# Peptides against a protein of PDB entry 5D63, part 74

Target 1, 292 residues: chain A of PDB entry 5D63
Amino acid sequence: SLRRGIYHIENAGVPSAIDLKDGSSSDGTPIVGWQFTPDTINWHQLWLAEPIPNVADTFTLCNLFSGTYMDLYNGSSEAGTAVNGWQGTAFTTNPHQLWTIKKSSDGTSYKIQNYGSKTFVDLVNGDSSDGAKIAGWTGTWDEGNPHQKWYFNRMSVSSAEAQAAIARNPHIHGTYRGYILDGEYLVLPNATFTQIWKDSGLPGSKWREQIYDCDDFAIAMKAAVGKWGADSWKANGFAIFCGVMLGVNKAGDAAHAYNFTLTKDHADIVFFEPQNGGYLNDIGYDSYMAFY

## One batch from the design tools (peptide; aimed at target 1 D215 A257 Y288)

Design b2_p29_2_s2 (made by RFdiffusion4, then SolubleMPNN; its pose is not in this set)
Fold by OpenDDE base, seed 1:
Structure b2_p29_2_s2 (fold): chain B 292 residues (1-292), chain A 29 residues (1-29)
Amino acid sequence: as target 1 above (292 residues)
Amino acid sequence: MLTEEDLEELEKKMFEKFEKVKAEEEAKR
């Protein structure tokens, strides 16, 4: 079953992703096929899938950028019915915005069925052009039509997954205590993470004994990421991943505060030094405390 | 940009600070 999370949703037949046109929050904004760039943020193409309690395999899909929801126009079962962004809520009862998402017959891609109409999200004619129509279309779960098959690439991690990644890292002190602040985290590409760091002013910040030292840098980075998240996305119910760690060196005679994020595959963490913007697999400290 | 050597020097100065905080927090438990 599909987990709660943020997904980049790509067509199984052509290199096209489900895109909210112009990222507009206006009701009725077309959802279209659009090209994408791997390992980038793809601003208008991220969707938060929120599972509906007690309704098997059924979700709302909230566009991260606009904060609006995938909506089958008038809930019509007619083939070619527009799929649009529309205002809504995560746990709506509106069947126009409820989507049953299950594996397709190929076992790797998913099909997206409207709960009410029982039609499927379809990239019309498999058109790979930017702005290609996405519509509700008749279909079946076992049909192999690639127009209705979608790869769900997970762009976020749960707090549990983050915790597991940390636990696998060899640079964790035996006394480690982690504090989880949120439930779901968008994991940024390093390029985006670095850009936030640059824009924060930290590259020009002066280290000062006690008054603005390593912990201040680390907290400032986390605050910058938080602000970036708030300023960039209209959807709620997720955070941007940026951790803070306190660590001690192996000799036990030095300590440091630093940041960390997750690797691309979300399986591991990588350390980030906010004083110089460096990424390190080994920062020279074992973490005894983290919050993220 | 700080070098690794610079960071190491700075970090050594932080140890007592963090240890003190840890001790205080532990004492509150």
Scores: peptide ipSAE 0.026, ipTM 0.584, DockQ to the pose 0.047
OpenDDE base, seeds 2, 3, 4, 5: peptide ipSAE 0.021, 0.026, 0.020, 0.024; ipTM 0.471, 0.555, 0.408, 0.563; seed 2 fails the geometry check

Design b2_p29_2_s3 (made by RFdiffusion4, then SolubleMPNN; its pose is not in this set)
Fold by OpenDDE base, seed 2:
Structure b2_p29_2_s3 (fold): chain B 292 residues (1-292), chain A 29 residues (1-29)
Amino acid sequence: as target 1 above (292 residues)
Amino acid sequence: MLTDADLERREEELFRKFKEVEEEEKKAR
C-alpha cells in the first residue's frame, strides 16, 4: 500500500515525470510528461499523496508547487480525457480528483486509476517529449503497458522514519530526547539545503559569545528553511526537514548546537554545521536533545 | 505543530464528513 507522502512520479517506460505545466495554479492547467533531473527538487513535479480515510488505496494528489490537485476533466471515461491541475481539497469527495493507486503487475511500479471513471493515468504514446499529453485511458490492473505504469519515488519521510534514522545514529546520547514538530517532511538535496543556508546570510554572520553563538546559528538555519518552505510551496500538510540538535562531547565538558538533515536514502542523518555550512557524519558531539 | 493524536482526530473527523457527503450524494440519486 502506498504511504502518505510526497512523490516524484516517473514513467516506467521513458524518463519522464508527471509535471504540472509551468506550476500554474489555474484551473485546467495541463498535467504533462516532462524531463527531470535526478537528485534535484523538480519543482513542478512533486505530488503530495493524501490517503482517503477508509477508502482503500485511494488518494488525492496535490501538486506541491501550485497547491492544486490532479483532476480528470469532467470525470470522463473516454480515452484521451485530459488530466489537469484543478483547485480542490485533500479529502474531497469529487471523483474527478480521487485516484486509486496500487502496484502494477510488475510489483515495482504503480498504476493510477481514477476512482470514478476507472480509467488510468496514461502517458499518451509513451511520448518522452516535454509537454507530452497525460490523459485518462482505458486499461486494466494487470496490463503491462508502460504508458500507464509509474514509479513513485518518495521524496519525503514521516516523523516516524526520521525518528528511526536518528535512533540508529551512533552519535546520540543516552539521555536523548527528541521532539517531533510535524508529520511529514520533504527531504531536500544537500545542494538545496546549502543554497538556503547561503541565502539566509548565515555565511556572513559573525559568531559572538552568547549573543549570537552556536544555538543562534542553528535556530537561524531552521528558521531559514521554514521560511523557504513557506515561500516556495503552496501546498499544505508537510514541512521541510531541518533539525536542530543540542549535543555534548565525549568528555562532557563542551556543548554545541547544530543542525541535521537526512541522507539521500532517508536511512541516516547527516550533521550540518550552520557556522560553516559543512556536512559531517561525526560532528564531535552526542545529541541529548533534538527538535525537527 | 500537530501531535499524533491531533492527526488521528483529524482523520476521523474528515472520514465522518466524507461519508456523510457520500451518503447525501447517494440519497440525491
Scores: peptide ipSAE 0.083, ipTM 0.394, DockQ to the pose 0.018
OpenDDE base, seeds 1, 3, 4, 5: peptide ipSAE 0.072, 0.017, 0.017, 0.062; ipTM 0.433, 0.403, 0.393, 0.349; seed 4 fails the geometry check

Design b2_p29_2_s4 (made by RFdiffusion4, then SolubleMPNN; its pose is not in this set)
Fold by OpenDDE base, seed 4:
Order: sequence, then structure tokens, then C-alpha cells
Structure b2_p29_2_s4 (fold): chain B 292 residues (1-292), chain A 29 residues (1-29)
Amino acid sequence: as target 1 above (292 residues)
Amino acid sequence: MLTEEDLEKMEQRFFEKFEKRLKEAEEAR
């Protein structure tokens, strides 16, 4: 079963992703195929999949940028029916916005079926051009047509997944206590994370004993990421991953506050030093406390 | 990074100074 999370949804046949055109929040905004750049945010192409309680494999898909939902126009079962962004809610009963998402016959890609119409999200003609039509189209679960097969690349982690990543890291103190602040986290590419850091003014901030030292830098970074998230996305129900850690060195005679994020594969954490913008696999401290 | 103990020490120092100032002010009346 597809997990709740944020996904970049890529066509199985061509290098095209499901894109809300211009990221517009207007009702009826076309959802289209569009090229994407790996290891970037792809702003208009991120979708929060929210599972519907007690309805197997059924989700709403909220565009992170616009805060609107994937919507089959009038819920029509006619082939070629437009798929658009439309206002909605995560747990709507509107079948126009309910999507059954299950593995395709190839076992890797997914198909996206409208709950009501039973038609499938289709990249029409497999068109790889920017702005290519995405529509509801007749199909079956076992059909191999790549126009209706989609890779769901997870761009977020659950709090549990983050916790697991931390737990297996070798630089965790035996007294470690983690505090989870949110349930789902968009994991940023390092380039984006760094840009937020730069834009925060932290690179120009002066270390001052106690009044603006390691903890201030670390918290300022987290605050900057939080603000960036709030300013960038209209969808709710997720956070931007940026952790704060308190750590002690091996000798036990020094403590430090620093940040951390997740590696690209989400399997591990990487430490971030907000005082210099460096990423490190070993920051020289073992964390005894984190909040994220 | 400050420890709880460090914070307590700082607070103690602060209050000591504060109490001293209060006492001096009272005596100056």
C-alpha cells in the first residue's frame, strides 16, 4: 500500500512528471505533463497523498504548492476528461478527488484510478512535451500502457522513518532522547537547504559567547527552514525537515548544538553545521537530544 | 554550549548582583 507522503509522480514511459500548471490555485487549473530536474524541488510537481480512512488504497492528492487537489472534471468517465487542480479537503467525500492508487502489473509503477469514474490518470499519447494533457482515460489495472503508469518517488519521510534513520546513526549518544514535532517531512535537497541557510543571514552572523553561539545558530537555521516552508507552500499537513541536535564530544568535555537533515535516500542523517554551512557525516559530537 | 549547571551559576551571579544593588539602594536612603 502506498504510504502517506509527498511524492514526485513521474510517468513510466517518458521523462515527464505530473505538474500543476503554473502552480495556480485557481479551480480548473490544468494538470499537465512537464519535464523535471532531478534532485531539485520541482515546485509544481509535488503531491501530498493523504490516505482515506477505511477506504483501501484511496487517497486525495494535494498539490504542495497550490494547496489544491487533483480533480477529475465532473467525475466524468469519458476518455479525455480533464484532470485539474481544484479546491478541496484532505478527507473529502467528493469522488472527483478520490484516487485509488495501486501497483501496476509491473510491480514497480502505480496506476491512479479515479474512485468514482474508474478511469485512470493518463498522459495522453505519452506526450513528453511540456504542457501535455493529462486526462482520465479508460483502462484496466493489468494493462501495460505506460501512459497510465506512474512512479511515485517519495520526497518525504514520516516521523517514524526519521526516527529510524537517527537510531541507526553511529553518532548518537546512549542517553539520546528525540522529540518529534511533526508527522511528515519534506526532505530538501542539500542545495535548497544551503540556499535557505544563505538567505537566512546566518553566513554573516557572528559567533558570540553565549549570546549568539551554537544553539542560536542551530535554532535560527530551523526557524529559517520553517519560515521558508510557510512562505513556499500552500498545502498543510507536513513540515520541512530540519532537525536540531544537542551533542557531546567523545571526551565528554564539550557540547555543541547543530542541525541535521536526511540523506538523499532518506536512510540516514547528515549533520549540518549552521555556523559554516557544512555537511558532515561526523560532526564530532554524539547527540543526546534532538527535536525535528 | 551552556549546561543546566552553567545556567544555574549564571542565575546565581545575577541575583547576587541584584541583591547587592538593592541593599546598596536601601542603605543610601
Scores: peptide ipSAE 0.009, ipTM 0.345, DockQ to the pose 0.036
OpenDDE base, seeds 1, 2, 3, 5: peptide ipSAE 0.008, 0.007, 0.008, 0.000; ipTM 0.376, 0.421, 0.333, 0.284; seeds 2, 5 fail the geometry check

Design b2_p29_3 (made by RFdiffusion4; failed a check: too like the target's own chain)
Pose (drawn by RFdiffusion4):
Structure b2_p29_3 (pose): chain A 292 residues (1-292), chain P 29 residues (1-29)
Amino acid sequence: as target 1 above (292 residues)
Amino acid sequence: SAAEAAAAAQIAAWKALMAAEKARFAAEN
């Protein structure tokens, strides 16, 4: 089963993502195929998949930017029916906004079926052009047609996954305790994490004994990322990944506060120095506390 | 504003957690 999370959904035949046109929150805004840039935030192309209780392999798909839902127009089973963004809720009983998502016959890509109509999300004619129509279409679960096959590229981690990445890190103190704050996190590319640091004003902040020292920088960065999350996205039910760690050096005589993020493959953590914007695999300290 | 008050309360809670953890770590070592 596809796990709850945030996904960039890419057509298996051509490198077009599912894109809510112009990120618009208007009811009926077309969902189309569109090109994308890897290792960036693709602002109109991120979808929060919320599992439906007791309805196997079925989800709502909420655009992260607009807060609106993937909706098969009037639930029609006619091939060519429009797939648009529409107002809704995470656990709606409206079948126009319910999607059964299971692996295709290639075992890697998925097919997306409307729960009500039993038709599939289809990149019409396999068109790779920006703005190509995506519609509901007749189809089968097992066929190889790439127009109806989609890679769900996971862009978020659960709290269990973040905890696992931290546990595998070699720079964790024996007394380490972690404090988990949320359940699902959008993992940022370093380019975006750095842009938030720049926009927070921290690059211009001066170190001052106790009144604006390492703890202050680290907490400020975390706060800046939290503000960015709420100000940038309309969808609810996730958080942005940015951790704070306290650590001690090998000699046991100096402590430091700093931030951390995740690698692209989501398996490992990388340390971030908020005083200078650097990313480090080894910051010189072993973490004895973290909150994220 | 209410949002600013809530952010300030969250930051205070984090500072209190970090102080408690520093005291705990010092006591164990």

Design b2_p29_3_s1 (made by RFdiffusion4, then SolubleMPNN; from b2_p29_3, 13 letters changed)
Fold by OpenDDE base, seed 1:
Structure b2_p29_3_s1 (fold): chain B 292 residues (1-292), chain A 29 residues (1-29)
Amino acid sequence: as target 1 above (292 residues)
Amino acid sequence: SAADAAAEAEVAALRAKIAAAKAEYAALT
């Protein structure tokens, strides 16, 4: 079953993603097929899937950027019915905004069925052009039509997944204590993470004994990421992944504070030094505390 | 907010520019 999370939703037939046109929060904004750039944030193409309690495989899909929801216009079962962004809530009862999402017959892609109309989200004619129509269309779960098959590329991790990634890292001290602050985290590409670091002013900040040292840098980076998240996205119910660690060296005679994020595959962590913007697999310290 | 709207417009404009650049590149190669 599909987990709660943020997804980039890509057509199985052509290199097109489900895009909220211009990221507009206006009711009735078209959802369209649009090209995407791998390993980037794809601003208008991120969707928070919120599972509906006690309704199997059924979700709302909130556009991360606009904070609006995927909506089948008037809930019509007519083939070619527009799919738009519309105001809503994560746990709405409006069947126009409820989507049953299950694996297709190929076992890799998903189909997205409107809960009310029982029609499927369809990239009309498999059109790969920017602005291509996405509509509700008749179909079946077993049909192999790639116009109605979608890959859900997970762009976020749960707190449990993050915890597991940390636990697998060899640079964790035996006394490690982790503190989880949120439930779901958008994992940024390193390029975006670095850009936030640059924009924070940290590259120009000077290390000063006690008054502005490693902990201040690490906290400032986390604050910068938090602010970036708040300023960039209108959806709620997720955070931006940026951890803070306290570590001790192997000799036990030095401590350091630093950041960390997740690798692209979300299976591991990578350390980030906020004093120089470097990514390291080994920062020279074993973490005894983290919060993220 | 007005700031949000401005940010949205900027992002949209950037995406359009990127798309255009990609199309131009594809036409040249």
Scores: peptide ipSAE 0.016, ipTM 0.422, DockQ to the pose 0.014
OpenDDE base, seeds 2, 3, 4, 5: peptide ipSAE 0.000, 0.005, 0.009, 0.005; ipTM 0.303, 0.307, 0.310, 0.271

Design b2_p29_3_s3 (made by RFdiffusion4, then SolubleMPNN; from b2_p29_3, 18 letters changed)
Fold by OpenDDE base, seed 5:
Structure b2_p29_3_s3 (fold): chain B 292 residues (1-292), chain A 29 residues (1-29)
Amino acid sequence: as target 1 above (292 residues)
Amino acid sequence: SAEAAREAAEIEEMRRLIEQAKAEYAALT
């Protein structure tokens, strides 16, 4: 079954993603096919899938940017019915905004069925052009039509997945204690993470003994990422991944505070030095404490 | 409100964690 999380949803037939046009929060904003750039944020194309309790394989889909929900217009079962952004809530009972999402016949892609109408989200005519219509359309679960098949590229991790990634890293001290602050985390590309670092003013910040040293740099980076998240996205129920670690060197005579994020495949962590903006697989310290 | 209370509790927990982290760092330096 599909896990709760943030997804980039890509058509199985053509290089188009499900896009909320202009990222608008207005009711009735068209959801369309649009091109995307791999390994980037793709601002209007991220969707938080929230599973509905006691309804098998059924979700709401919240656009991360607008905070509005995927909505089948009037819940109509007619082929060609518009799919739009519309105000809603994560655990709504409105069948216009409830989507059953299961594997297609190919075992890799998913189909997205409206709970009420039983029609499927369809990239009309498989049109790869920007602004192509996405609509409800008749179909079956076993049909191989790529117009109704979608890859769900996971862009987030749960707190448990983050914890597992940390546990696999060799640079963790035997006395390590981790503190989890949130449940689901959007994982940023390094380019975006670096840009937030640059915009924070940290590259020009002066290191000063005790008053503004390694811990201040690490916390300032965490704060900058948090603010960026709040300013960038209208959806709730997730955080932006940026960890803080305290570590001790092998000799046990020096300590350091630094940041960390997840690798692209979400399987490992990479250390980030907020004093110089560097990414390192080995920062020279073993972590005895983290919060994220 | 319940929401405001939740937010306040979360902020307090984060503050506690930051202070704890600083204390642990100081103990090692």
Scores: peptide ipSAE 0.018, ipTM 0.429, DockQ to the pose 0.256
OpenDDE base, seeds 1, 2, 3, 4: peptide ipSAE 0.013, 0.006, 0.005, 0.012; ipTM 0.344, 0.377, 0.367, 0.396; seed 4 fails the geometry check

Design b2_p29_3_s4 (made by RFdiffusion4, then SolubleMPNN; from b2_p29_3, 20 letters changed)
Fold by OpenDDE base, seed 5:
Structure b2_p29_3_s4 (fold): chain B 292 residues (1-292), chain A 29 residues (1-29)
Amino acid sequence: as target 1 above (292 residues)
Amino acid sequence: SAEEERERAEIERLRQLIAQAREEYAALT
């Protein structure tokens, strides 16, 4: 079954993603097919899938940017019915905003069925152009039509997945204690993470003994990422991944505070030095504490 | 502003966590 998380949803037939037009929060904003750039944020194309308790394989889909939900207009079963952004809640009972999401017959892509109408989210005519219509359309679970098949590229990790990635890293001290602050984390590309660092003013910040040293840099970076998240997204129920670690060197005579994020495949962590903006697989310290 | 207050509160929370962690580590070594 599909896990709770943030997804980039890509058509199985053409290089188009499910896009909320202009990221608008207005009720009735069209959801359309749009081109995307791999390994970028794709601002209007991220969807938080929230599973509905006690309803098998059924979700709401919240647009991360607008905070509105995928909505089948009037819940109509007519082929060609518009799919739009609309105000809603994560655990709504409105069948216009409830989507059953299961694997297609090919075992890799998913189909998205409206819970009420039993029609499927369809990229009309498989049109790859920007602004192409996405609509509810008749179909079956077993049909091989690529217009109704979607890849769900997971862009987030759960706290448990992050914890597992940390546990696999060789630079963790035997006395390690982790403090989990949130439940689900959007993982940023390094380029975006670096840009937040640049915009924070940290590259120009002066190291000063005790008054503004390694811990201040690491905290300032986390605060900058938090602010960026709050300013960038209207959806709730997730955080932006940016960890802080305290570590000790192998000799045990030096300590450091630094940041970390997850690798592209979400399987490992990479260390980030907020004093110089560097990414390292080995920062020269073993972490005895982390919070993220 | 309310935003600045939230940011300050978060920074203070994180500083407290760091201080606690350092104390705990020192006690274990």
Scores: peptide ipSAE 0.029, ipTM 0.519, DockQ to the pose 0.915
OpenDDE base, seeds 1, 2, 3, 4: peptide ipSAE 0.027, 0.027, 0.025, 0.027; ipTM 0.507, 0.503, 0.479, 0.505; seed 1 fails the geometry check

Design b2_p29_4 (made by RFdiffusion4)
Pose (drawn by RFdiffusion4):
Structure b2_p29_4 (pose): chain A 292 residues (1-292), chain P 29 residues (1-29)
Amino acid sequence: as target 1 above (292 residues)
Amino acid sequence: SAAEAAAAAQVAAWKALMAAERARYNAEN
């Protein structure tokens, strides 16, 4: 089963993502194929998949930017029916916004079926051009047609996954305690994490004993990332990944406060120095506390 | 505003957690 999370959904035949045109929140805004840039935030192309209770392999798909939902127009089973963004809720009973998502016959990509119509999300004619029509279409679960096959590229981690990445890190103090604050996190590319640091004003902040020292920088960065999340996205039910750690050096005589993020593959953590914007695999301190 | 007040309360709660964790670490070491 596809796990709850945030996904960049890529056609298996051509490198087009599912894109809510112009990120518009208007009802009926077309969902189309569009090119994308890896290791960036693709602002119109991120979808929060919310599992439906007791309805196997079925989800709502909420565009992260607009807050609107993937909707099969009037639930029609006619091939070519429009797939648009539409207002809705995470756990709706409206079958126009319910999607059964299971692995295709290639075992890697998925097919997306409308719960009501039993038709599939289809990149019409396999068109790779920007703005190509995506429609509901007749199809089967097992066929190889790439027009109806989609890679769900996971862009978020659960709290359990973030905890696992931290636990595998070699720079964790024996007294380490972690404090978990949310359940599902959008993992940022370093390019975006750095842009938030720049936009927070922290690059210009001067170190001052106690009144604006390492703790202040680290907390400020976390707060800046939290503000960015709420100001940038309209969908609810996730948080942005940015941790704060306290740590101690090997000699046991100095402590430091700093931030951390995750690697692209989501398996490991990487430390971030808020005083200078650097990313480090070893910051010189072992973490005895973290909150994220 | 209410949002600003909530953000300030959250920052205060984080500072209080960091202080508590420093006291705990020093007591164990």

Design b2_p29_4_s1 (made by RFdiffusion4, then SolubleMPNN; from b2_p29_4, 20 letters changed)
Fold by OpenDDE base, seed 1:
Structure b2_p29_4_s1 (fold): chain B 292 residues (1-292), chain A 29 residues (1-29)
Amino acid sequence: as target 1 above (292 residues)
Amino acid sequence: SEEEKKLQEEIEAIRKKIAEARARYEALT
């Protein structure tokens, strides 16, 4: 079954993603096919899938940017019915906004069926142009029509997955204690993470003994990412991944505070030095504490 | 206002374009 998380949803037939046009939060905003850039944030093309309790394989899909939900217009079963962004809630009972998502017959892509109408989300005619219509369309679970098949590229991690990634890292102290602050985390590309760092003013900040040293830099980065998240996204129920660690060197005579994020495949962590903006696989310290 | 709404939509669309352009720039530098 599909896990709760943030997904970039890509058509199986053409290089097009499910896009909320202009990221608008207005009711009735078209959801369309749009080109995407790999390894970027793809602002209008991120969707939080929230599983509905006690309804098998059924979700709401909240656009991360607009905070609105994927909505089949009037819940109509007619082929060609518009799919739009519309105000809603994560656990709505409105069938217009409930989507059954299961694997297609190819075992890798998914199909997205409206719970009420039983029609499927369809990239009409497989049109790869920006702004191409996405609509509800008749179909079956077993047919191979690529217009109705979608890859769900997971862009987030659960707290458990983050914890597992940390546990696999060789630079964790035996006394390590981790503190989880949220349940689901959007993982940023390094380029975006770096840009947040630049915009925070940290590159121009001066290290000063105790009054503004390693812990201040690390916390300032965490705060900057938090603010960026709040300012950038209208959806709730997730955080932006940016960890803080305290570590001790091998000799045991020095400590440091630093940040960390996840690698692209979400399997490992990479350390980030907020004093210089560097990414390191080995920062020279073993972490005895983290919060994220 | 309706005008404000349209401008907001335009700004949001531009943000997406900027992100894509930044990615292309990073690939060149």
Scores: peptide ipSAE 0.035, ipTM 0.592, DockQ to the pose 0.019
OpenDDE base, seeds 2, 3, 4, 5: peptide ipSAE 0.033, 0.031, 0.025, 0.031; ipTM 0.480, 0.481, 0.400, 0.487; seed 2 fails the geometry check

Design b2_p29_4_s2 (made by RFdiffusion4, then SolubleMPNN; from b2_p29_4, 13 letters changed)
Fold by OpenDDE base, seed 3:
Parts: structure tokens; sequence; C-alpha cells
Structure b2_p29_4_s2 (fold): chain B 292 residues (1-292), chain A 29 residues (1-29)
């Protein structure tokens, strides 16, 4: 079963992603096929999949940017029915906004079926052009038509997955205590993470004994990421991943506060030094406490 | 602003946790 999370949804046949046109929050905004850039945010192409309790394999899909939901126009079963962004709620009972998502016959891609109409999200004619029509179309679960097959690339991690990544890292102190603040985290590319750091003013901040030292830098970075998230996305129910760690050196005679994020594959953590913007696999400290 | 208030609240909460940790370990550098 597909897990709750944020996904970039890519067509299995052509290099096109499900895009909410212009990221508009207006009801009836077209959802279209659009090109994407790997390892980037792809702003209008991120979808929060929220599983519906007690309805197997069924989700709402909230556009992260607009805060609106994938909606089959009038819930029509007619082939070619528009799929649009529309206002909604995560746990709606509106069948126009309920999507059954299960593996396709190839075992790697998914099909997206409207719960009410039983039609499938279709990249019409497999058109790879920007703005290509996405519509409800007749189909079956076992059909191999790539127009209706989608890769769900996970762009977020659960708190449990983050916890597991931390637990695998060798730079964790025996007295480690972790504090989980949220349930689901959008994991940023390093380029975006670095840009937030630059925009925060931290590169120009000066270390000062006690008054603005390592803990201030680390907390300021986390706060900057939080603010960036609040300012950038209209959807709720997720956070932006940026951890704070407190660590002690091997000698046990020095402590440091720093940040961390997840690697591209979400399996490991990488340390981030907010005082210089560096990414490190070993920051020279073992973490005894983390907040994320 | 709402963003500023949220940031301040987060900072306050984290500083409180850091202060507790400092009681058990050396001062941060």
Amino acid sequence: as target 1 above (292 residues)
Amino acid sequence: SAAAAAEAAEIAALRAMIAEARAEYEALN
C-alpha cells in the first residue's frame, strides 16, 4: 500500500510529471503534464497523499504549493473528463477528490483511479509537451497502457524513517535522546537547503561567545527553514526537514550545536554546519540530543 | 507577524531543551 507522504508523480511512458498549472489555488485550475528537473523541488508538482481511514488504497492528493486537491470534474466517468485542482479537505467524502492508488501490472508504477467514476488518471495520448491534458479515462488495473501508469517518487520521510536514518549513523553518542516534532517531512535538495541558509543572513552572522554561538546558529537555521516552509507552501500536515543536534567530541571536552538533513536516498543523515554552510559526513561530534 | 511569532516560539522551545541538556553536559562552544 502507498504510504502517506509527499510525492512527485511522473508518467511511466514519457518524462512528464503531474503539474498543477501555475500552482494556482483557483477552483478548476487544470492539472497537466509538464517537464521536470530531477533533484529539484519542482514546485507545482508535489502532492501530499493522505490515506482515507477505512477505505483501502484510497487517498486525497493535495497540491503542496496551492493547497488544493486533485479533482475529477463533476466526477464524470466520461473519457476525457478534466482533472483539476479544487478546494477540499484531506479527509473529504467527495468522490470527485478520492483516488484509489495501487500498483500497476509492471509492479513499479501506480495507477490512479477515481473512487467514484472508476476511471483512471490519463496523460492523454502520452503527450510529453508542457501543458498536455491530463484527464479521467476508461481503463483497467491490469492494462499496460503507459498513459495511465505513474511513478510515485517519494519526496518526504516519516518521523520513523528519519529516526531510523539517525540510528544508522555512527556519530551518535551513547546517551542520545531524539525529539520528534512532526510526522512527515519534505526533504530538500542540498541546493535549496543552502539557499535558505544564504537567505537567512547566517552567512553574515558572527560567532560571539555565549551571546551568539553554535546553538544560536543551529536554531536560527531551523527557524529559517520553518519560515521558508510556511511562506512557500499552502498545504498543511507536513514539515520541512531540518534537524538540530547537540554533540560532544571524542575527547569529551567540547560540545557543539549543528544541523542535519537527509541524504538523497533518505537512508542516511548528513551534517550541516550553519556557521559556514558546509555539509559533512563527520562533523567531529557525536550527537547526544536531536530535535527534528 | 505570524511567521515571526512561530519562529520565536520554536526558538524558545528549543532553547529550553538545550538548557536542560547543558545541565548534564559541558557548555556548548
Scores: peptide ipSAE 0.025, ipTM 0.543, DockQ to the pose 0.520
OpenDDE base, seeds 1, 2, 4, 5: peptide ipSAE 0.026, 0.023, 0.032, 0.013; ipTM 0.532, 0.528, 0.547, 0.464; seeds 1, 4 fail the geometry check

Design b2_p29_4_s3 (made by RFdiffusion4, then SolubleMPNN; from b2_p29_4, 16 letters changed)
Fold by OpenDDE base, seed 1:
Structure b2_p29_4_s3 (fold): chain B 292 residues (1-292), chain A 29 residues (1-29)
Amino acid sequence: as target 1 above (292 residues)
Amino acid sequence: SAADAAEAAEIAALREAIRKAREEYEALN
């Protein structure tokens, strides 16, 4: 079954993603097909899928940017019914905003069925143009129509997945203790992570013995990422991934504080040095403590 | 139909309980 998380939802037939037009929070804002750029944020095209308790394979889909929810207009079963952004809640009982999401017959893509109407989210005519209509449309789970098949590219990790990635890293000290602060994390592209670092003022910050040294840099970076998240997204229930580590060198005579994030495939961590903005597979320290 | 209605009501109650629990947790963190 589909896991709770943030997804970029891409059509299986054409290079188009499910987009909330202009990222608007207004009720009735069209959800449309739109082009996307791989390995970027795609601001209006991220959706938090929240599983509904005790309702198999059923979710709400919250647009990360607007904080509004995918909504089938009037819950109509008519083919061509508009799919829009609309105010809602993660655990709503409104069937207009409940979506059953299961694997299609091809075993790789998903179909998105409205819980009430039993119609499917459809990229009308498979139109690859920006602003193409997305609507509810009649269909079946077994049909191979690519207009109704979607790839769910997961853009977030659970705390458990992050923990597992850390555990696989060879630069973890035997005394390691990790502290998990949130449940789900949007994982940023390095370019975005770096931009946040630049905007924080850290590149111009001066290292000073104890008063503003490695721990201050690392905490400042985490704070900057947190603020960026708060300022950028209207949805709740997730964090932006940016970890802090304390590490000791192999000789055991030096300690360091630094950041880390996840690799693109979410399987590993990469270290980030907030004093210079560098990404490293080996920062020269083994972590004995992390919080993220 | 009566059984279906009862099940629907139970599901709704569970959703609300989980929502409240999550909100409480978030408020503490």
Scores: peptide ipSAE 0.007, ipTM 0.264, DockQ to the pose 0.018
OpenDDE base, seeds 2, 3, 4, 5: peptide ipSAE 0.000, 0.000, 0.006, 0.005; ipTM 0.266, 0.342, 0.336, 0.246

